# Designs tried in a protein design run: peptides against a protein of PDB entry 6J54. Part 205

Target 1, 223 residues: chain A of PDB entry 6J54
Amino acid sequence: NENLFASFIAPTMMGLPIVTLIIMFPSLLFPTPKRLINNRTISIQQWLIQLTSKQMMAIHNQKGQTWSLMLMSLIMFIGSTNILGLLPHSFTPTTQLSMNLGMAIPLWSATVFTGFRYKTKTSLAHFLPQGTPALLIPMLVIIETISLFIQPVALAVRLTANITAGHLLIHLIGGATLALLNINTMTAFITFTILILLTILEFAVALIQAYVFTLLVSLYLHD
Target 2, 42 residues: chain B of PDB entry 6J54
Amino acid sequence: QFQFTGIKKYFNSYTLTGRMNCVLATYGGIALLVLYFKLRSK

## One batch from the design tools (peptide; made by RFdiffusion4, then SolubleMPNN)

Design b2_p24_6_s4 (from b2_p24_6, 12 letters changed)
Fold by OpenDDE base, seed 4:
Structure b2_p24_6_s4 (fold): chain B 223 residues (1-223), chain C 42 residues (1-42), chain A 24 residues (1-24)
Amino acid sequence: as target 1 above (223 residues)
Amino acid sequence: as target 2 above (42 residues)
Amino acid sequence: SQNELYQEIMQLYKYLVKLLSELV
């Protein structure tokens, strides 16, 4: 099983981590527009960004919409890295829990602190659901406080688990297919078909997880 | 909208201000409790 | 040994599919 997880080890060359370059690579796929009428690829990218931006930021007021740039950058980064990670023999940075925590914790902290700064009363009141019986107030406040601190962890783990599980499954089925090529060609063909279907599913999962991650961050900002 | 009087006016689970006060009171109580145990242990 | 390996892999597949179903 050690060989199965070998693909998730941080790649290095000559002792230097290549992970930094891999993380920076998706930025090359989204060049800055230079013309009023851009190329088809750039136009599609901008159109997609506009659609997602309008959809996600519609729930926010004008002050909350100031986060649009950051949130759109986040979704583009996560989405692009997830999709690129599905390429053969590729390393997906988002499979690393440390990276996802590194993204989730600061963003979560920023949203929570922003809420406390501008909506102090509402934020504090959020720790106690409306209509709670008086006897349960102290305990429920504690539970809600704990729940708040679990949010960044859940956010990071959700993304990591979804992407990692998909990658692991692809590698496992792929390995099984290769092993069965010389044993039973028919069975190998079946497993290969499953691999193709799974790959298609993982493309969808990659985009969905990027969206969910960003959406939840946005939701926390909205309070 | 609810009409509360007395202590319920400030500490209730229905109004925004009431919920806020309950949360603050809870945190304050926990802080005092922790302080008490620290002082008790000497 | 091949059958044992297949069973282990299949069990792992089922587990992963279950996890994926819960997460997505």
Scores: peptide ipSAE 0.066, ipTM 0.672, DockQ to the pose 0.013
Fold by OpenDDE base, seed 5:
Structure b2_p24_6_s4 (fold): chain B 223 residues (1-223), chain C 42 residues (1-42), chain A 24 residues (1-24)
Amino acid sequence: as target 1 above (223 residues)
Amino acid sequence: as target 2 above (42 residues)
Amino acid sequence: SQNELYQEIMQLYKYLVKLLSELV
């Protein structure tokens, strides 16, 4: 069973972590535009970025729109890494909880602190929903406070769990397919078909999780 | 629109100020309880 | 209004939770 998680081990060469290089690699897939009219690939990328940016930042005012660059970079990073991670026998950095926590905690903290800095009254009032019965106010405030601190954890775990689960499933079915090749070719073919369908699903999951992660960060910023 | 008088004016769940005060009061109460238990242990 | 924003956020949250529950 140890072999099942071998793909999730941080790769190293000569004792040096290659994870840094793997993390930086997706950035090469999104070159900066140098012309007014760019290549087709760059144009499509920019178009997608603009669409997602408009959708995500529509809920924010001018102050919130300042975060657009960071949020878009985040979604591009997570999305690209997740998609690349679906390559056979590839390592996905976002499967590492440590990485996702490293992203979630600072972003969450930034959103919370930004809220308290610029909208102190509203941020404090957020701990108590409107129309709460008077008797439930203290308890609800406590629960809401706890909920706030769970946000970064939920953010990181959600991303990690979804990507990890998908990877594990792909590897398991892939391994089963290989094992069945010499046992029953027909069954192996069926399993292979399932694997293909699953990979397509995981592509969608990868993009959705990236979007959800960034969206939630944006929502926390909204206050 | 709701009109609040007395204590409800400052502590309510409908107005922004009221909600803020409720939150602050809750935190203050918790802080006092923590202090009480801390002093009790001595 | 704040109420409208909260309702929208809650609806979005419910939608996201539903999506996540289906994906897991």
Scores: peptide ipSAE 0.087, ipTM 0.704, DockQ to the pose 0.031
Fold by OpenDDE base, seed 2:
Structure b2_p24_6_s4 (fold): chain B 223 residues (1-223), chain C 42 residues (1-42), chain A 24 residues (1-24)
Amino acid sequence: as target 1 above (223 residues)
Amino acid sequence: as target 2 above (42 residues)
Amino acid sequence: SQNELYQEIMQLYKYLVKLLSELV
């Protein structure tokens, strides 16, 4: 079992953590544009960023659009790290709950405080859904308050659990495939096929989880 | 849309102000209860 | 021993798939 979770331990070199370098590595894949017409790769990246930015900011007004840079940087960071984490024998920083909490809690708190700062009445009213029977009001307010505080935890756990579970499954099936190579080649081929399908799915999951994380932060800002 | 009179005007689950007041009242009630139990233990 | 290992791995797969289906 220790071998299964070895890939999730923060890597160190000579006792020094190299996690910082791993986290900074995705930034090298997104260089800043210096030309009016960039190369194909940069142009596609900018196009994708603009497309996602338009979709995400369509929910917000002008004041909410101030968060566009933050949200786009967040989705790019999480997405890139998740995709890079699917490489063989790679460490995914987003599998660390501490990292995800470090992102979720400040962003969530910022959105909540922003809501209370500019939309105090609306934010307070969100603790009580419209049309609630009078007898259920106190109980529902308490439940909604608890739900609010669960949000940052849910954001972090959702991302961490999905990515971690995917990685674990890939490693397990991969290990099983290697073990079956010398036992039964036919069964090994079947498991290998499943592994390929699963890896493709995990690529999609990696992007979706990045999007969901950013989207929920955005929704908390709006509401 | 809704014509509320009396206490229902300020405490309702349909209007924004009404919902806000209900939330504040709930928090206030909880705070008072906590305060009561804290003072009672002394 | 191999059969036991496969059973354990299969159980883990089922649980992980279930978790993924619930979270995604």
Scores: peptide ipSAE 0.083, ipTM 0.679, DockQ to the pose 0.014
Fold by OpenDDE base, seed 3:
Structure b2_p24_6_s4 (fold): chain B 223 residues (1-223), chain C 42 residues (1-42), chain A 24 residues (1-24)
Amino acid sequence: as target 1 above (223 residues)
Amino acid sequence: as target 2 above (42 residues)
Amino acid sequence: SQNELYQEIMQLYKYLVKLLSELV
């Protein structure tokens, strides 16, 4: 069904990668403040960033707080791209697993490496939970090691799957609504109502997935 | 507070040092097993 | 008989999905 997944195809124009421009576009929506009291939009943005920053970095020490800029930029990027992707006939870069892996793997590697560098004992100890019976130690260490390597994959797949599934559902319900307009108006109205509720849900999901992605990265950093 | 004596002092699942040593021992054991099978084939 | 019916339903399903996809 090429038509169903047409919106997920990477857009190209004359062989040029428009995807690069799409990725850069959210940066234009967050200009640098230049005034003590900025516009309402900028003020709201700063307020949200400040709140999320306080929440995310509350669990970190002074050394961990150095990652605040990167984590905040990450959540802003993912959140903005997800929200923009809900626009009609828009391409969402975060629906591409390659992109999400490209974000997840380096960030995960950085957090794990940072943990091993500054908290070597604690990081190594995480492969064995406290209080493990002696007989289960070797098996549990192996499982925990595998779990560690699954983290970046799970992080990327979670984001990709949630956003992609939401988009597909919106398209399917939307198509059903249009098809039912000429068949049964009452059923079409019900389907349309569901579509509205679903779109509202997808807005929430878009933000939540961005937050969860960033939160998990932060959690891995804290170890 | 945990009081361990002997080998349990270094290899336990309660202290950070003990857990670390257990992890290292596990990895070392796996590495030795892999090495053994690799050398056995030759 | 069951396989023939399944194939017919599947063809109809594909046709409907195609139509819906074109509307969206």
Scores: peptide ipSAE 0.013, ipTM 0.591, DockQ to the pose 0.009

Design b2_p24_7_s1 (from b2_p24_7, 15 letters changed)
Fold by OpenDDE base, seed 5:
Structure b2_p24_7_s1 (fold): chain B 223 residues (1-223), chain C 42 residues (1-42), chain A 24 residues (1-24)
Amino acid sequence: as target 1 above (223 residues)
Amino acid sequence: as target 2 above (42 residues)
Amino acid sequence: DLLLEMLNALLETLNTLLLKILEL
C-alpha cells in the first residue's frame, strides 16, 4: 500500500521541493521560434497550437479572443505535464488537488467577474433558465447559484481524479503482471497486453483531460 | 414576441430583462430574510 | 446557455430513442 501511493508523494531532494522544477520543465519543451523556417519538431508544435487555437476560439466573440493566449498556454501546460507524468517513476503535479484548485479557482473567478463586468444583464439572467414556471423561480435560482460555486471544484476534481485513477490502475496492473510472471507465464502475458492497452489509453486521456479543462474554462467565459 | 402586460412585463422567465429582475428579486428577498432573523435575535 | 441547449438536445435524442425501442 505504501508503494502504491509513493508516486503521489511530493518529491523532495535534500529537503528542498523539486516540484517547482518539475512544473517549470515542460516550458523548456516549447521554445520560441527564432527563424521563419523552423525545425520539424517546432513547426509541428506551432501547427498543432494554431489548429487548437482556431478550434477553441471559434466559439468566442472578439472580446473572448483576447483570452486565447492564456487558454493556449494553459492547455499546453496541462497537456505537457500529463504526458510527462506517464513516464515510469515520474511525478505528475496535476495529480495534486491543490495545484488544480490553484489553477481552476482564479481562472473561473476571472471568467465570472469579466462576465459581470461586460455582460451584467446576461450574466444575472443566466441564473434563471428560460421558460421556468413562476413558483419554481426562487428555488431554481438558489440551485443555479450553488451550481456556479461547484464549477471550479468540479473542474479541479475532474482533472485530478482522471489522472490519478489512470496512474493507480497502471501501477496495480503492473504489479499484478510482475507477480504473475513467476506463477503463470500465460496469464502474465495477458495482463501485460492489458497494461499496454491501458497505457495507450492513458496517453489519450492525458491529452483529452487537458483539452476538456481548457474548453470548460472557455465555455464559462462565453456564458 | 410575447407581449407581456402588467407585473409580468417586469418579472418574466422568457425575457432577458425579466429573468434579471427575477434573480435580483430573489437575492433581495433572501437578504431581507437574513436581515430579519439577525435583527430578531437581537 | 450552450450547455443547457446541449443537455436539452441530449434529452430529446434519448426520448426519441426510447420511443423507438418501445415501438410507440
Scores: peptide ipSAE 0.020, ipTM 0.659, DockQ to the pose 0.015
Fold by OpenDDE base, seed 3:
Structure b2_p24_7_s1 (fold): chain B 223 residues (1-223), chain C 42 residues (1-42), chain A 24 residues (1-24)
Amino acid sequence: as target 1 above (223 residues)
Amino acid sequence: as target 2 above (42 residues)
Amino acid sequence: DLLLEMLNALLETLNTLLLKILEL
């Protein structure tokens, strides 16, 4: 059990946390383009950023599109950290709930405050769904208010749970594969195949969760 | 298209303004209740 | 309401992606 969760322990060197360096590392993988025709890697990155930006900002008006830079930086950060976390013997900062809450709460609060600032009537009206019977109004407003405050928690927990569960599953199946290699090679091969499929899934999940996190933040901004 | 008259014009669940007023009224009511219990406890 | 619909859509997308991976 201790070996399974060892990958989730915050790495320290000489008693100092290396988490700061790990968090800053993904930023080095995305250099700013300086040429008209960039390297293949940079061109692909720019293409992906443009596609995701176009899709994500399509739901926003011109004022909401001002958040494009922050949202795109967020998806790039979470996506890159999640992908790098799938490397063997790597630590994923996004597996830490504290980090995800640290991202979710400010972003959520910012979206809520911007909603109240620029669309006060619409934001206040959002606490009451349209067509609600008069007798249910007070209860529904309370429920919707509670739902609003659960949003940042759900956002952070979703990201943390999905990434952490994936890592645990990879470790469990990987450990089972190694254990079965000494018992039955055929069964170990089957388990290894499942492990490969799972790792491919986790690569997809890593990107999807980054997208979902950013999309939900964007959606809260749109209200 | 909704033709509301009287108090229902300002407090309805169909219009944007009506929904806003209902939300504000609900929060105001809760605040008054909390205030009442706080003052009663003293 | 829109959030719930989007979450369901994302879940379906994840499931379809899982099925594609298993098909490989």
Scores: peptide ipSAE 0.024, ipTM 0.691, DockQ to the pose 0.024
Fold by OpenDDE base, seed 4:
Structure b2_p24_7_s1 (fold): chain B 223 residues (1-223), chain C 42 residues (1-42), chain A 24 residues (1-24)
Amino acid sequence: as target 1 above (223 residues)
Amino acid sequence: as target 2 above (42 residues)
Amino acid sequence: DLLLEMLNALLETLNTLLLKILEL
């Protein structure tokens, strides 16, 4: 069991945490375009960013579209870190709940404060759904207030749980495959096939979770 | 869309202003309750 | 409002799927 969670321990080198370098590494994969006609890699990246930006900002008005840069940087960061985390013997920072909370809480608070700043009446009205019976109003307002504060926690836990669970499953099946190689090669081949299918699924999950995280932040901003 | 009279005009769950006032009233009530219990404990 | 609409859409989809499963 200790070996299972060893991959989630923050790596250190010479007593210094290298987590900061790991977190900053994905930024090197997305260089800024310098030419009118860039290479294929940069062109594909810019195209994907543009498509995602159009999709994410379609729900926002002009004021909400000011968040486009922040949301696009967020999805690129989370997506790239999640994909890089699937590399063998790699450390995925997004498996750390502290990191995800560190992203979720400021972004959530910013969206809530933005809502109160520009749409005070609407934001306050959101604590009470339409058509609520008069007797249930006080209780429902309290529940909705609690629900608001659960949002950043749910946002962070969702990302952490999905990525961590995927990594654990890959490690478990991978370890089982290695153990079975010396016992039964046929069974080891079956488990290895499952491992390959699972890794493909985890690539999809990694991108989906990045998208969902960013989308929910965007939806909170939209109110 | 909805025509309310009396106190329902200001406190209702259908209009935006009514919902806002209900929320503010709820928070105000909670604040008063907290204040009451704080003063009672002393 | 969008979140509520999305939640309602999800619930409707889930209910539709459940009804289809029960009808099978």
Scores: peptide ipSAE 0.020, ipTM 0.683, DockQ to the pose 0.017
Fold by OpenDDE base, seed 2:
Parts: C-alpha cells; structure tokens; sequence
Structure b2_p24_7_s1 (fold): chain B 223 residues (1-223), chain C 42 residues (1-42), chain A 24 residues (1-24)
C-alpha cells in the first residue's frame, strides 16, 4: 500500500522540498516570443492559447475579459503540470489537494466578491432560482448558499480525484504487467495493451480536467 | 412582465428585485432567529 | 442560469449515452 502512494509523496532532496521547482518548471516550456515569425512549436502554442482564449472569453463582457490573462495562465499551468505528471517517475503537484484548494479558494472568492461588487442585484438574486414557489424560498436559499460554499471544494476535489485516480490505475496496471511478465507473457501483453490505452486516456483526462477547472472558474465569474 | 400587487411586488421569485429582496429577507430572518436563540440562552 | 443550463445539458448527454450503453 505504501508503494502505491509513494508517487504522491512530495519529493525532497537532502531534506529540502523540490516541489517549488516542479511547479515552476512548466513556465520554462512556454517561452515568450521574441520574433514576428516564431518557431513552429511556439507558433502552435500561441495559436492554441488564442483559440482557447477566444472560446473561454466568449461568454464574458469586456470587463470580464480582463481576467483572460489569469484564466489562460491557469489553464496552461494546470494542463502542463497534468501532462508532465504522466511522464515516468514524475510528480504532479495537482494531485495534492492542498495545492488545488490553494488555487480554487482564492479564485472562487475573487469571482464571488467581484460579482457582489459590480453586479450586486444579480449576485444576490442568484441564490433564488426563478419561478420558485413561495413556500420553498427560505429552504432553497439556504441550499443555494450551501451549494455556493461547496463550489471551491468541488472544484479542487474534482481535479485532485481525477488525476490521482488516473495515476493509481497506471501504477496498478503497470505493476500487474511487470508481475505477469514472469508468469504468463500472453496475459502480460493484454494488460500492457490496457495500460497503453489507459495512458492515452489519462492524457486526454489531463487536458480535460485543466479545461473544466478553468471553465468553471470562468463560469463562476460570469454568474 | 408579471404585475404583482402588495407584498408580492417586493417579494417575488420572478423579478430580479423580488428575488434579491427574498434572499435578503431570508438572511435577515435567519440572523434574527440566531440572535433570538443567543439571547435566550443567556 | 448558464451553469444550470450547462449542467442540464451535460446530464442529458450523459443519460443518452447511458441509455445507448445499456441498449434501452
């Protein structure tokens, strides 16, 4: 059991945590362009960022589009860390619930406070769905307030659980394949094929979870 | 547009202002209940 | 409202996929 969760332990070198360096590493993969015509890799990256930016900011007004830089940095950070975490013997900071809560709570609070500041009437009215029977109004308002406070927790747990579950499955199936190599080569080949398919799925999950996390933050900003 | 009369004009679930007032009234009611029980426990 | 609409759309797509998987 300890070996299953060993990959989720924060790596330390000589007693010093290297987590800070791992968190900063994805920023090195996305350099700022210095030329009018960039390299193919940088141009593709910028094109993807522009497409995702247009897609995510389409639901926002001009004032909401001021958050574009933060939301794009968030999706690039989470997406890059999740993909890099699928590399062999890599540590994913997004598997740590503390990190995801540390991102979700401030972003959620910022969206809620900006909503109350600039759209007070709409934000307060959001606690009561339209067309609610009069007798259910007090109870429903309480439920909606509880739902609001669960949002940052659900946002963090969703990302953490999906990435962690994927890593656990890769480790379990990978361990099973290695164990079966010495017992039966045919069964080991089948489990290895499943492992490959699972790893491809986890690459997709890594990108989807980054997108969903950023999208939900964006939607909370839009209200 | 719904035409509401009386108390429903200010407290309705269809109008934005009415929904806001309902939310404020519910929070105010809960705050008063909590205050009542706190004062009663003394 | 947008979040609710998106949630309902996701639930509808999930239900349709589940019905297809269950062959109902």
Amino acid sequence: as target 1 above (223 residues)
Amino acid sequence: as target 2 above (42 residues)
Amino acid sequence: DLLLEMLNALLETLNTLLLKILEL
Scores: peptide ipSAE 0.020, ipTM 0.680, DockQ to the pose 0.018

Design b2_p24_7_s2 (from b2_p24_7, 15 letters changed)
Fold by OpenDDE base, seed 4:
Structure b2_p24_7_s2 (fold): chain B 223 residues (1-223), chain C 42 residues (1-42), chain A 24 residues (1-24)
Amino acid sequence: as target 1 above (223 residues)
Amino acid sequence: as target 2 above (42 residues)
Amino acid sequence: STLLEMLEALNKTLNELLLKLLEL
C-alpha cells in the first residue's frame, strides 16, 4: 500500500522540491502565436481555446466576460496538468488537495466578492430561495450560508478525488498486470487490456474534470 | 407579480428585496444572539 | 437564470448522458 501512494509524494531533487518546475512545465506546451499563419499545433490550440471560451462565456454578460482570460488559463492549466499526469511515472500536481484548494479558494472568494460588489442585492437574496415558508427562513438562510462555504471545498475535493482515484486504479491494475506476467500470461493480457481501456477513460476524465472545475467557477461568477 | 401589504411587503420570500431583508434580518438576529450570550457569560 | 437552476440543468444533462451511456 505504501507503494501505491508513493507516486503521490511530492518529488524532490537534492533536497529541493521540484514541484514548482512540474507545475510550470505545462506553460511551455502553449506558446504564444507569433505569425499570422501558425503551425498546426498552435492553430489547433488557439481554436480549442476559442471554442471553449465562447462556450463558457456565453452565460456571462460583458462584465463577466472580463474573466475570460482567467478562466481559459485555468482550464488550460488544469487540463494540461491532468493529461501530463497520465504519463508513466509522472507526478500529477492536481492530485494534491493543497494545490486544488490553493486554486479554488482564491477563485471562489473572488467570485463571491465580485458578486457582493456589483450585485449586492441579488447576492444577498441568494441565501434565501424563492417560495420558502416563513417559518423555515432563518434555518434555510443558515444552511445556505454553510453551503456557500462548502463550495470551495467541493471544487477542490471533486478534482482531487477524481484524478487521484483514476491514478490509483491505473497503478493497481498496472501492478497486477506486472505481477501476473510471471504467473499466468493470459490473465495478464486480460488485465492489460482493461488497463488500456481505463487509461483511455482517464484521459476523458482528466479533461472533463478540468472543464467542470472551470465551469463551476464561471457559474459562481454568474450568480 | 406579487402584491404584499404590511410587514410582508418588506419581509417575504418571493421578491428580491424581501428576500434580501429576510437574510439581513436573520444575520442581525444571529449577531444579537451572539452578543447576548457573550454578555451573559460575563 | 439562478445558480441553482444552472446547477440543476447541468446535473440533469449529466444524468441524461449517463443514462444514454448505460443504454448503449
Scores: peptide ipSAE 0.022, ipTM 0.685, DockQ to the pose 0.023
Fold by OpenDDE base, seed 5:
Structure b2_p24_7_s2 (fold): chain B 223 residues (1-223), chain C 42 residues (1-42), chain A 24 residues (1-24)
Amino acid sequence: as target 1 above (223 residues)
Amino acid sequence: as target 2 above (42 residues)
Amino acid sequence: STLLEMLEALNKTLNELLLKLLEL
């Protein structure tokens, strides 16, 4: 049990938090292009960024496209950190709820306040769905208001829970495979196969969760 | 599309302005209720 | 609306895959 949760403890070296270095490390993987024709890896990265940018900004108006840089930086950060976290015995900062809340709350609040500033009438109207009976209007407005405040919490918890659950499952199955190696080699092989399939799935989940997180922030901005 | 008359013109769940007014009215009502209870307790 | 539908579909497919893996 101690070994199971050891990967979720904030790493410290000589009493100093290494978390800051881990958070900054993914930024080094995406260097700025210096030439018109870059290396193959950089070209692929830029191509992926352009594709994702076009897909995400297709919904937004000209004012919403101003947020493109921030949203793209966010998806690259979360995606890179999640992928790096799949390395064995690696710490993922996105598994910490505090970090995800620290990102979700400001971004959510910024989108909501931006909506109220430029689209006041539309934003206020979103608290009441169309076609509601007159008697249910007060209750429904209250529910929608509560729902709005739950959005940042749900955004942070979703990301944290998905990544954490994946890591826990990998560790549990990995531990089971090691334990079964000396007992039954055939069962250990089956469990190992499941572990491989699960790791492949977690790679996909890591990318999907980064995309979903950024997309939801974008949708809140669009209102 | 919908032509509302009277109070329904300002407070309806179909038009954008009507929905906005309904939301503002509900918040105003809640604020008044809270104010009433606060003044009553004081 | 289309993106919301895509998100729901993606979530559904992910859940189905997870369930399949758990059943194996």
Scores: peptide ipSAE 0.106, ipTM 0.686, DockQ to the pose 0.020; fails the geometry check
Fold by OpenDDE base, seed 2:
Structure b2_p24_7_s2 (fold): chain B 223 residues (1-223), chain C 42 residues (1-42), chain A 24 residues (1-24)
Amino acid sequence: as target 1 above (223 residues)
Amino acid sequence: as target 2 above (42 residues)
Amino acid sequence: STLLEMLEALNKTLNELLLKLLEL
């Protein structure tokens, strides 16, 4: 059990945590363009950023589109860290619940406070769904209030749990394949095939979770 | 548009203003209840 | 209500994507 979670321990070098360097590493993979016609990789990256930006900002008005830079930086950060975390013997900072809470709580609070500041009536009305029977109004308002406070926790836990579960499955199946190599080569090959399919799935999950995390933050901003 | 009369004009679950007032009333009621129990415990 | 509808639509889209990814 200790070996299963060893990959999730924060890496240290000579007693110094190098997690900060790992967090900053994805920024080096997305350099700023310096010419009109960029390299193929940079142009594809910019194209993807523009497409995702248009999709996410389509639900926002002009005031909400001011958050485009922050939301795009968030999705690029989470997506890049999740993808890099699938590399062999890599550490994903997004598997740490503390990091995800550290991102979710400020973003959630910012969306809630901006809602109360600029759309006070709408924000207060969200605590009571339309068409609620009069007798259920007090209880439902309490439930919606609790639901609001669960949002940042659910946002962080969803990302953490999905990435962590994927890593655990890769380690378990990978360990099983290595153990079966000396016992039965045929079964080891089957297990290895499952591992490859699982890793491909985890790449997709990594991108989806980054998108969902950023999208939900955007939706909370939209209210 | 719904036609509400009396208290339902200000406290309804269909109008935006009515929903806001219901939320404020519920929070105010809870605050008063908490205050009542806190003063009673003295 | 709009947020709930959007979340439901998102959940439906995610479920469809997961089903496609799992080849189900």
Scores: peptide ipSAE 0.082, ipTM 0.701, DockQ to the pose 0.025
Fold by OpenDDE base, seed 3:
Structure b2_p24_7_s2 (fold): chain B 223 residues (1-223), chain C 42 residues (1-42), chain A 24 residues (1-24)
Amino acid sequence: as target 1 above (223 residues)
Amino acid sequence: as target 2 above (42 residues)
Amino acid sequence: STLLEMLEALNKTLNELLLKLLEL
C-alpha cells in the first residue's frame, strides 16, 4: 500500500518542495511562436489551441471571449501537467486536491462575480428554475444556492479523482503484471495487455479532464 | 406571453424579473429569520 | 437548470467518448 501511494507524495529535495519547479515546467514546453511558419510541434500546438479556443468561445459573446486567454492557459496547464504525470516515476500536481481547489475556487468565484456584475438579473434568476411551483420556490432557491457553492468543490474533486484513480489503477495493474510474471507468463501477458489499454485510456482521460475542467469554468462564466 | 397581474406580476417563476424577485425575497426572508433568532437569543 | 442540463450533456458526451476509447 505504501508503495502504491508513494508516487503521490509531494516531492522534496533537502526539505524544500520541488512542486514549484514541476508546476512551472510545462510552461517551457509551449514556446511562443516567432516565425510565420514554425516547427511542426509548435504548429500542431497552435492548431490544437485554435481548435479548442474556437469550440470553447463559441458559447460566449464578445464580452465572454475576453476570458479566452485565461481559459486557454488553464487548459494548456492542466492538460500538460496531466500528460506529464503519466510518465513513469512522475509526480502530477493535479493529483493534489489542494492545488485543484486553489485553481477552482478563484476561477469559480471570478465567474460568479462576473455573472453578478454584468448579468445580475440573469444570475439571480438562475437560483430559481423557470416554471417552479410557487410553494417550492423557497426550498428550491436554497438548494440551488447550495448547489452553487458545491460547484468549485465538485470541479476540483472531479479532476483530482479522475487523475488519481487512473494512476492508482495503472500502478495496481502494473504491480499485478510484475507479480504474475513469476507465476504465469500467459496471465501476465493478458494483464499487460490490459495495462497498455488502460494507459492509452489514461492519456485520453488526462486531456479530457483538462478540457472538462476548463469547459465547466467557461460554462459557469456563461451562466 | 404571460399575463400576470397584481403581486404575481412581480413574484413569479416564469419571468426573469419575477424569478429574480423571488430569489431576493427568499434571501430576505432567511436574513430576517436569522436576525429574529439572533435577537431572540439575546 | 440550464447549467444542470449542460452538465448532463457533458457527462453524456464524456461517457460516449470513454466508450469509444475502450473500443480502440
Scores: peptide ipSAE 0.053, ipTM 0.690, DockQ to the pose 0.026

